# Designs tried in a protein design run: peptides against a protein of PDB entry 4N78. Part 182

Target 1, 186 residues: chain A of PDB entry 4N78
Amino acid sequence: HFQVICRLLGYQGIAVVMEELLKVVKSLLQGTILQYVKTLMEVMPKICRLPRHEYGSPGILEFFHHQLKDIVEYAELKTVCFQNLREVGNAILFCLLIEQSLSLEEVCDLLHAAPFQNILPRVHVKEGERLDAKMKRLESKYAPLHLVPLIERLGTPQQIAIAREGDLLTKERLCCGLSMFEVILT
Target 2, 155 residues: chain B of PDB entry 4N78
Amino acid sequence: MAELQMLLEEEIPGGRRALFDSYTNLERVADYCENNYIQSADKQRALEETKAYTTQSLASVAYLINTLANNVLQMLDIQASQLRRMESSINHISQTVDIHKEKVARREIGILTTNKNTSRTHKIIAPANLERPVRYIRKPIDYTILDDIGHGVKW

## One batch from the design tools (peptide; made by RFdiffusion4, then SolubleMPNN)

Design b2_p20_6_s1 (from b2_p20_6, 10 letters changed)
Fold by OpenDDE base, seed 1:
Structure b2_p20_6_s1 (fold): chain B 186 residues (1-186), chain C 155 residues (1-155), chain A 20 residues (1-20)
Amino acid sequence: as target 1 above (186 residues)
Amino acid sequence: as target 2 above (155 residues)
Amino acid sequence: LEKLLELLAELLEELAKLYL
């Protein structure tokens, strides 16, 4: 599903969705969640001492349940605050999954473009074969597929410019060194 | 452009008019040849003259048709070339717009990105001080210290 | 063109009739 969303939205659509999600998350964190956290801090027991171990685990649990009764029974905490936290969590997860899916698509695009851009995979050298000879043979095999040199030789100046720009856009991908998720976490 | 205009406005209409005029002239030539054959005392001479006129007329018509056909073909070739050039121009504009849109999109999403901190694999410098494995002297846990806390029977 | 070809055909037929 996320892969299909990435394909459908492209960079522009993903950027818009991410920006809107960030706005929503910011609004939830700075608004409702902050207010609930402040309210909870006010109702928190100022002094919560560890009860004596002599009460045993059930007695200690009952003690903390009693001390936190007002917080646990706060109806709006379950209905509103936790729902907002769930929305924030879902937004973060959505952003993560979108970035991962986008990275996969970018890698696929890079792999598909590689033969046309003189990007050759590192060949596994079998025992007894020279790496240099194999690489040279591969280079020679794929040389006719190099798009930019081909267009530079056969194309118009306008076509050459477009080919160079297209080549640059194909090579420059977010997955090569950029992260959206790190920005979302900050 | 000038060649296409000349073909459309002058050469092809002119060729069509010439062909029509040739048709009218052929009819006149046919009437002349028929009358000449009927009125001539020398039927053989009249027949030879008719053959000459027929050959000339056929050659003329063939020339006019060939010229007109070539002009029409040339017109179509020029139009096809113009359409190809127009298609190329549209494709160029489309590609330019797409590249521009992609650049804008990448700038927009780029604002939402930061450089991946290559986490320097902090070489966990294994502290060179291999803390000597503190011999876990299993001190026997003397549970007798707990004897006074429980309801245990004093012996 | 068709009419011209018809006229030429008629002329050829008339010429052919004269040689028979």
Scores: peptide ipSAE 0.016, ipTM 0.639, DockQ to the pose 0.002; fails the geometry check
Fold by OpenDDE base, seed 5:
Structure b2_p20_6_s1 (fold): chain B 186 residues (1-186), chain C 155 residues (1-155), chain A 20 residues (1-20)
Amino acid sequence: as target 1 above (186 residues)
Amino acid sequence: as target 2 above (155 residues)
Amino acid sequence: LEKLLELLAELLEELAKLYL
């Protein structure tokens, strides 16, 4: 599904969605969640002493449950605040998954373009074969597919410009060194 | 442009008119040949003259048809070439627009990106004294010991 | 001769239909 979304939206659509999600997350964090957190901080017990270890894990849990009873029983916390936190979490996960899917699509595009851009994979050399000889053979095999040099030889100046720009746009992908998710976490 | 216009407005219509005129002339020639053959005392001469006129007429019509056909073909070739040039121009514009849109999209998404921080894996300096792994025998935590404490009195 | 002229006339009519 995320791959289909990436293909459908493209870079522009993804950018718009990510911007809007960031706005929503910001609004949730700075608005409702912040207000609830402030309220909870005000209601939080001023003096919470560590219970004695002799009460055991159940007794300690019961003690903290009693101290936090008013917070736990606050109905709006469960219905509104936790829902907003869930929405924030979903937004973060969405951004992560969309970036991962986009990166996969970009890698696929790079791999598909590679033969046309003189980007050859390192071939595994069997014992006794020279790497250089195999690479030269591969280069010679794919040389006719080099799009930019081909267009530079046969195309109009306008076609050459378009081919060069297209080649650049094909090479310059987000997956090569950019992360959207890091920006979202910030 | 001028050649196509000349073909469309002058050469092809002119060729069609010439062919039509040739048809009417052939009918007149046929009538003449028929009458000449009937009235002539020398039937053989009249027949040879008719054959000559028929051959000339056929050659003329064939020439007119060939000229007209070639002009039509030339017209179509010019039109096809014009369409190909228009297609090429449209494709160029389309590609330019697509590249521009892609550049804009790349800028927009680029604003939402940061450089991937290659976290330098801090070389975990192995502490010099490898403390002997104390075999932590995980004693199974018998949670049954907790069973007796939690019976809350139902009020 | 008449047959030749008739054939010529038919050919011309067919050509006229095609090109006129």
Scores: peptide ipSAE 0.014, ipTM 0.642, DockQ to the pose 0.002
Fold by OpenDDE base, seed 3:
Structure b2_p20_6_s1 (fold): chain B 186 residues (1-186), chain C 155 residues (1-155), chain A 20 residues (1-20)
Amino acid sequence: as target 1 above (186 residues)
Amino acid sequence: as target 2 above (155 residues)
Amino acid sequence: LEKLLELLAELLEELAKLYL
């Protein structure tokens, strides 16, 4: 689903969606969540000592439940605050998954374009074969597919310019060194 | 342009008129040949004359058709060339617009990106009072119990 | 053109009749 979304929206659509999500997240964090957190901080026990280990895990849990009883009984926490936190979480996950999907699409595009851009994979050399000879054979095989040189030879100046720009845009991808998720976490 | 205009306005209409006139003339020639053959005392001479007129008429018509056909073909070639040039121009504009849109889109998404080479995360300043780690033997919490609660993103 | 071809065909037929 995320791959389809990435293909449908493209860079511009993804940017718009992410910007709007960030606005929503910011609004939730600075508004309702912040207010609840402040209220919760006020009602938090001032002194909560770690119970003795002798009570075991159930007893320790019960102790904390008793200390936090007023917070747990706060109905609005479950209905409003947790819902908003879920929305924030979903937005973050959405952004992460979109970035991952976009990166996969970009890698695929780079791989598909590689033969046309004189980007040759390192060929595994079997024992006894010269790497140089194999690479030269590959270069010779794919030389006619080099788009920019081909257009430079046969095309108009305008076509050459477009081909060069297209080549550059094809090579420059976010997956090469950029992360959106880091910005979202910021 | 001048050649196409000449073909459309002069050569092709002229050729069509010439062909029509030729049709009318052929009918007259046929009538003449028929009458001449019937009325002539020397049928052999009349036949040879008819043969000559027929050959001439056929040659003339063939020439007119060939000329007209060539002119029509030439016209079509010129028009096809013009259409190809227009198509090329439209494609060029389209590609230019697409490249521009892509550049804009990349700028927009670029604002939402940072370099993956994160500088060294600020050392989490460990609180100065390292409270003695109480050996909390955490029993492994089976998080599978949470699998039913998290209505996560349906893949 | 069709009429012209028809006329030519008629002429050819008449000529053929004269030679047959």
Scores: peptide ipSAE 0.015, ipTM 0.640, DockQ to the pose 0.002
Fold by OpenDDE base, seed 4:
Structure b2_p20_6_s1 (fold): chain B 186 residues (1-186), chain C 155 residues (1-155), chain A 20 residues (1-20)
Amino acid sequence: as target 1 above (186 residues)
Amino acid sequence: as target 2 above (155 residues)
Amino acid sequence: LEKLLELLAELLEELAKLYL
């Protein structure tokens, strides 16, 4: 589903969706969540000491449950605060999954374009073959597929310009050095 | 343009008219030849005359058809060439627009991105709100990321 | 003569088809 969304939206659509999600997340964090956190901080026990380990896990849990009883019983916490936190979480996950899907598509595009851009894969040298000879053979094999040099030889100046720009756009992808998710987390 | 216009307005219609006139004339010639053969005392002479008229008529019609066909073919070739030129122009414009749209889209999404290689130690300097031209740092495309995926083609 | 007339008739028919 995310792959299809990436294909349909493209860079522009993804940017718009991400911007809107960031606005929503910001609104949730600075609004309702912040207010609930402040309220919760006011009702938090001022002194909550770590119980002795001798009480065991159940006893420790019961201790904290008792200390936080008023917070746990706060009905608005479950209905509003947790819902907003879920929305924020979903937005973050959505952004992550979109970026991952986009990266996969970009990688596929780069791989498909590589033979046409004089980008040769690392050659697996079989035992006994010279690396240099194999590389030269591959270079010679793919040389006729180099799009920009081909168009420079056969095309009009306008076609050459478009080919160069297209080649550049094909090479310059987000996955090569840019992260959206890091910005979202900030 | 002038050649195509001449073909469409003068030569092809003229050729069609000539062919129609030829049809009418051939009918008259056929009637004449039939009547002449029936009425003539010298049937051999009448037959030879009919042969001559038939040969001439066939040659004339063949010439008219050939000329008209060539003119139509020429017209179609000119039109096809014009369409190809228009298609090329439209494609060029379309490609230019698409490239421009892609550049705009990449700028927009680029604002939402940061460099992956930022060392963990660098303080996340919140990009100051200023429209800093997102310097598209042309980092050399590190295709090493593709090294893990490309293992499949054992050529 | 009949063959010649037939050829003329065929030619006339082909011409007629161009205008129909």
Scores: peptide ipSAE 0.016, ipTM 0.628, DockQ to the pose 0.003

Design b2_p20_6_s3 (from b2_p20_6, 14 letters changed)
Fold by OpenDDE base, seed 3:
Structure b2_p20_6_s3 (fold): chain B 186 residues (1-186), chain C 155 residues (1-155), chain A 20 residues (1-20)
Amino acid sequence: as target 1 above (186 residues)
Amino acid sequence: as target 2 above (155 residues)
Amino acid sequence: SELLEELAKLLAELLAKLYL
């Protein structure tokens, strides 16, 4: 699903969605969540001593449940604050999954374009084969597919300019060194 | 441009008129041949004359049709060439616009990106026990696994 | 006469196709 979303939105659509999500997240964090956190800090027990280990895990849990009973019973915390936190979490996950899906799409594009851009994979050399000879053979095999040199030889100046710009745009991808998710976490 | 205009305004209309006139003339020739054969005392001579006129008329019509057809074909070729040039120009503009849109889109998304911090390999404090460096055998990504996926160039 | 009539008919058909 995220791959389809990436294909449909493209770079511009993804950018718009990410910007709007960031606005929503910022609004939730600085608004409702911050207010609830401040309120929770005010009602938090000032003295919460760690119960003795002798009470065991269930007794310790009951102790904390009793100390935090007023907070847990605060209906707005469950309905509003936790819902907003869920929305923030979903937004973060969405951004992560979009970036991952976009990276996969970009890698596929790079792989498909590679033969046309004189980008040859390192061929596995079997024992006894010369790497250089095999690479030269591959270069010779795919030389006619090199789009930019072909257009430079046969095309108009305008076509050459378009081909070069297209080639550059094809080579440049976010997956090569850019991260959106780091900006979102920031 | 001048050639196409000449074909459209002069040669093709002229050829069509000539063909129409030829039809009228053929009817007159037919009437003449029929009357000449009926009135002539020498039927053999009248028949030979009719054959001669028939041959001449067929040759003239064939020539007119051939000339007109060639002019129409030439006109269509010129128009097709003009359309191809127009298509090429439109495609060039379209490609230029698409590239521009893509550049704008990339700038917009680029604002939302940061350089991947190459995680400074925190000095993995080599645990004191030098576990034998698991030779990261770079398994060459066998891209041949993708050879069967899509219409890509089979290496 | 029949040949000339057939020729005239063919020419008329050709002309009709050119003017359609």
Scores: peptide ipSAE 0.022, ipTM 0.634, DockQ to the pose 0.003
Fold by OpenDDE base, seed 1:
Structure b2_p20_6_s3 (fold): chain B 186 residues (1-186), chain C 155 residues (1-155), chain A 20 residues (1-20)
Amino acid sequence: as target 1 above (186 residues)
Amino acid sequence: as target 2 above (155 residues)
Amino acid sequence: SELLEELAKLLAELLAKLYL
């Protein structure tokens, strides 16, 4: 599902959704959640000591229920505050999953483009084979697929410019060193 | 452009008119040949003259048809070339727009990114003394050591 | 992050007060 969302929205759509989610999260955190947390801090007992173990589990539970009665009975906490916290949590998880899905799509794009961009996989060399000879053979095999050099040789100046820009855009991906989720957590 | 215009406005219409005029002229030639044959005392000469006119008429029509056909083919080739050029131009514009949109999108999403703090993985300080890979001598697992623990039949 | 840290701190303080 997240993979499909990434494909449908693209970079721009993802950016817009994430920006709006960040605004919503910020609004929830600075508004309702902060107010409820402050209210809870004010209503919290100043001293809540653990009762003696001699009262047994039921007695200890009853003690805490009595001490926290005002908090437990605060209906708005359960209905509004916890719901807002769930919304924040869901937004964070959504952003994480979108970033992960986007990274997978970017890796797939890089892998698909690699043969056309002179990006060759590291070949496993068996003990008797020279790595250099095998790499040279691989390079020679895929040399005709190098798109930018091919277009530079055969294309118009406009086609060459587009090919170079396209090549650059294909190589430059967020997954290579950038994280959106770290920004969201900040 | 000038060549296509000349073909469309002058050569092809001119060729069509010439072919139509040729049709009318062929009817006149046919009537002439028929009358000439009927009126001539020398039927053999009249027949030879008719053959000559027939050959000339066929050659003329063939020439007109060939010229017209070639002009139409040339027109179609020029139009096909123009369409290919238009397609190329449209594709170029489309690609330029797509690249621009992608650049904008990447800038927008880039604002929402930070460099992955690659925690400096502790340099696996390769222990200076690479202990010589102790040749893993596969000692055969002597399973007889377990013979005393189980309810197995002492042979 | 700063808001989350502040919220986490507040929640931790709330939890600490509950266990005290």
Scores: peptide ipSAE 0.023, ipTM 0.647, DockQ to the pose 0.066; fails the geometry check
Fold by OpenDDE base, seed 5:
Structure b2_p20_6_s3 (fold): chain B 186 residues (1-186), chain C 155 residues (1-155), chain A 20 residues (1-20)
Amino acid sequence: as target 1 above (186 residues)
Amino acid sequence: as target 2 above (155 residues)
Amino acid sequence: SELLEELAKLLAELLAKLYL
């Protein structure tokens, strides 16, 4: 699903969605969540000491339940605050999954373009074969597919310019060094 | 352009008119031949004359048709070439627009990105001059990550 | 009628020669 979304939206659509998600997340964090947290801080017991271990786990739990009863019973905490936190979490996960899916798509695009851009994978060398000889053979095999040199030889100046720009755009991808998710966390 | 215009405005219409005129002339020749045959005491001579006129008329019409046909074909070839050139121009414009849109989109998404925290990468001192397209230093994409994703891209 | 037939034959021959 996320891959399809990435393909459908493209860079522009993803950017728009991410921007809107960021706005929503900021609104949730700075608005409702912050307000609830402040309210919770106000109702928080001033002195909440760790009970003695002699009460055992159940007793300690009951103690904290008693001390935090007002907070736990705060209905809006469960219905609104936790829901907002869930929404924030979902947004974060969405961003992560979109970025991952986009990265995969970009890598696939790069791989598909590679033969046309004189980017050749390292070939596995069997015993007795020279890597250099194999690579040269591979290079020679794919040499006619090199798009930019081909267009530079046969194309018009305008076509050459477009080909070079296209080549550059094909080579430059977010997955090469950029992260959206890090910005979101920021 | 001048050649196409000449074909469209002069040669082809002229050829069509010539064919029409030829029709009228053929009718006159036919009438002449008929009358000549009826009135002639030497029917054999009249027949031979008719044959000669017929052959000449056919040759003339054939020539006119051939000339006209060739002109039409030439016109069509020129028009086809023009259409191909127009198509090429439109495609170039389209590609330029697409590239531009892609660049804009990439800038937009780029604003939402930061450099991946790779530990030791030296501060790429962004050269102060904004104008140079940030050459993405191609870290070789380790495509080995895709090695585990089997060759069959299940689309 | 005979003249027309002969003319038609000649026309056919001429046409055949033109397509040759």
Scores: peptide ipSAE 0.016, ipTM 0.634, DockQ to the pose 0.002
Fold by OpenDDE base, seed 4:
Structure b2_p20_6_s3 (fold): chain B 186 residues (1-186), chain C 155 residues (1-155), chain A 20 residues (1-20)
Amino acid sequence: as target 1 above (186 residues)
Amino acid sequence: as target 2 above (155 residues)
Amino acid sequence: SELLEELAKLLAELLAKLYL
């Protein structure tokens, strides 16, 4: 589903969606969540002792559950605050999954374009073969597919310009060195 | 442009008119040949004259048809060439617009990006001294303080 | 096309008269 969304929206659509999600997340964090957190901090026990380790994990959990029982049982915390936190969580997950899906699409595009852009794969050399000879054979094999040189030789000036710009746009991808998710987390 | 205009306005209409005129003339020639053959005392001579007129008429019509056909073909070739040029121009504009849109889109998404950094792992450091347990006194929580909180946008 | 067909008919008639 996320791959289909990425294909449908493209870079522009993804950018718009991400910007709007960031606005929503910011609004939730600075609004309702912040207010609830401040209120919770005010009502939190000032002194909470760590129980003895001898009680084990269940006993320690029960101790803290008992101390925080009134907070946990507060209906508005569950219905409003936790819902807003879920919305923020969903937004973060959405952004992550979109970025991952976009990266996969970009990698696929790069792989498909590679033969046409003089990007050769790593060569496996068998015993008895010279690396240089094999590389030259591969270069010769893919030389007719080099799009920009081909268009430069056979095309009009306008076609050459379009081919060069298209080649550049094809090579430049976010997955090569950029991250959106890091910006979202900031 | 001038050649196409001449073909459309002068040569092809002129050729069609010439064929129409030829039809009328051929009818007259046919009538003449028929009457001449009936009235002539020398039937052999009249027949030879009719053959000559028939040959001339066929040659004339063939020439007119060939000329008109060639002019129509030439017109179609010129029009096809014009359409190809127009298509090329439209494609060039379309590609230019698409590239521009892509550049704009990439700028927009680029604002939302940063360089990939290697994640720094934080080491959890255990506190050296455990705080002494202080006696916890449970106080009831007054939740009325939250009554004014929650007027958020319900999505 | 109609004109060409009529011309063809006329020529055919002329030819027929020549061989009768």
Scores: peptide ipSAE 0.022, ipTM 0.632, DockQ to the pose 0.002

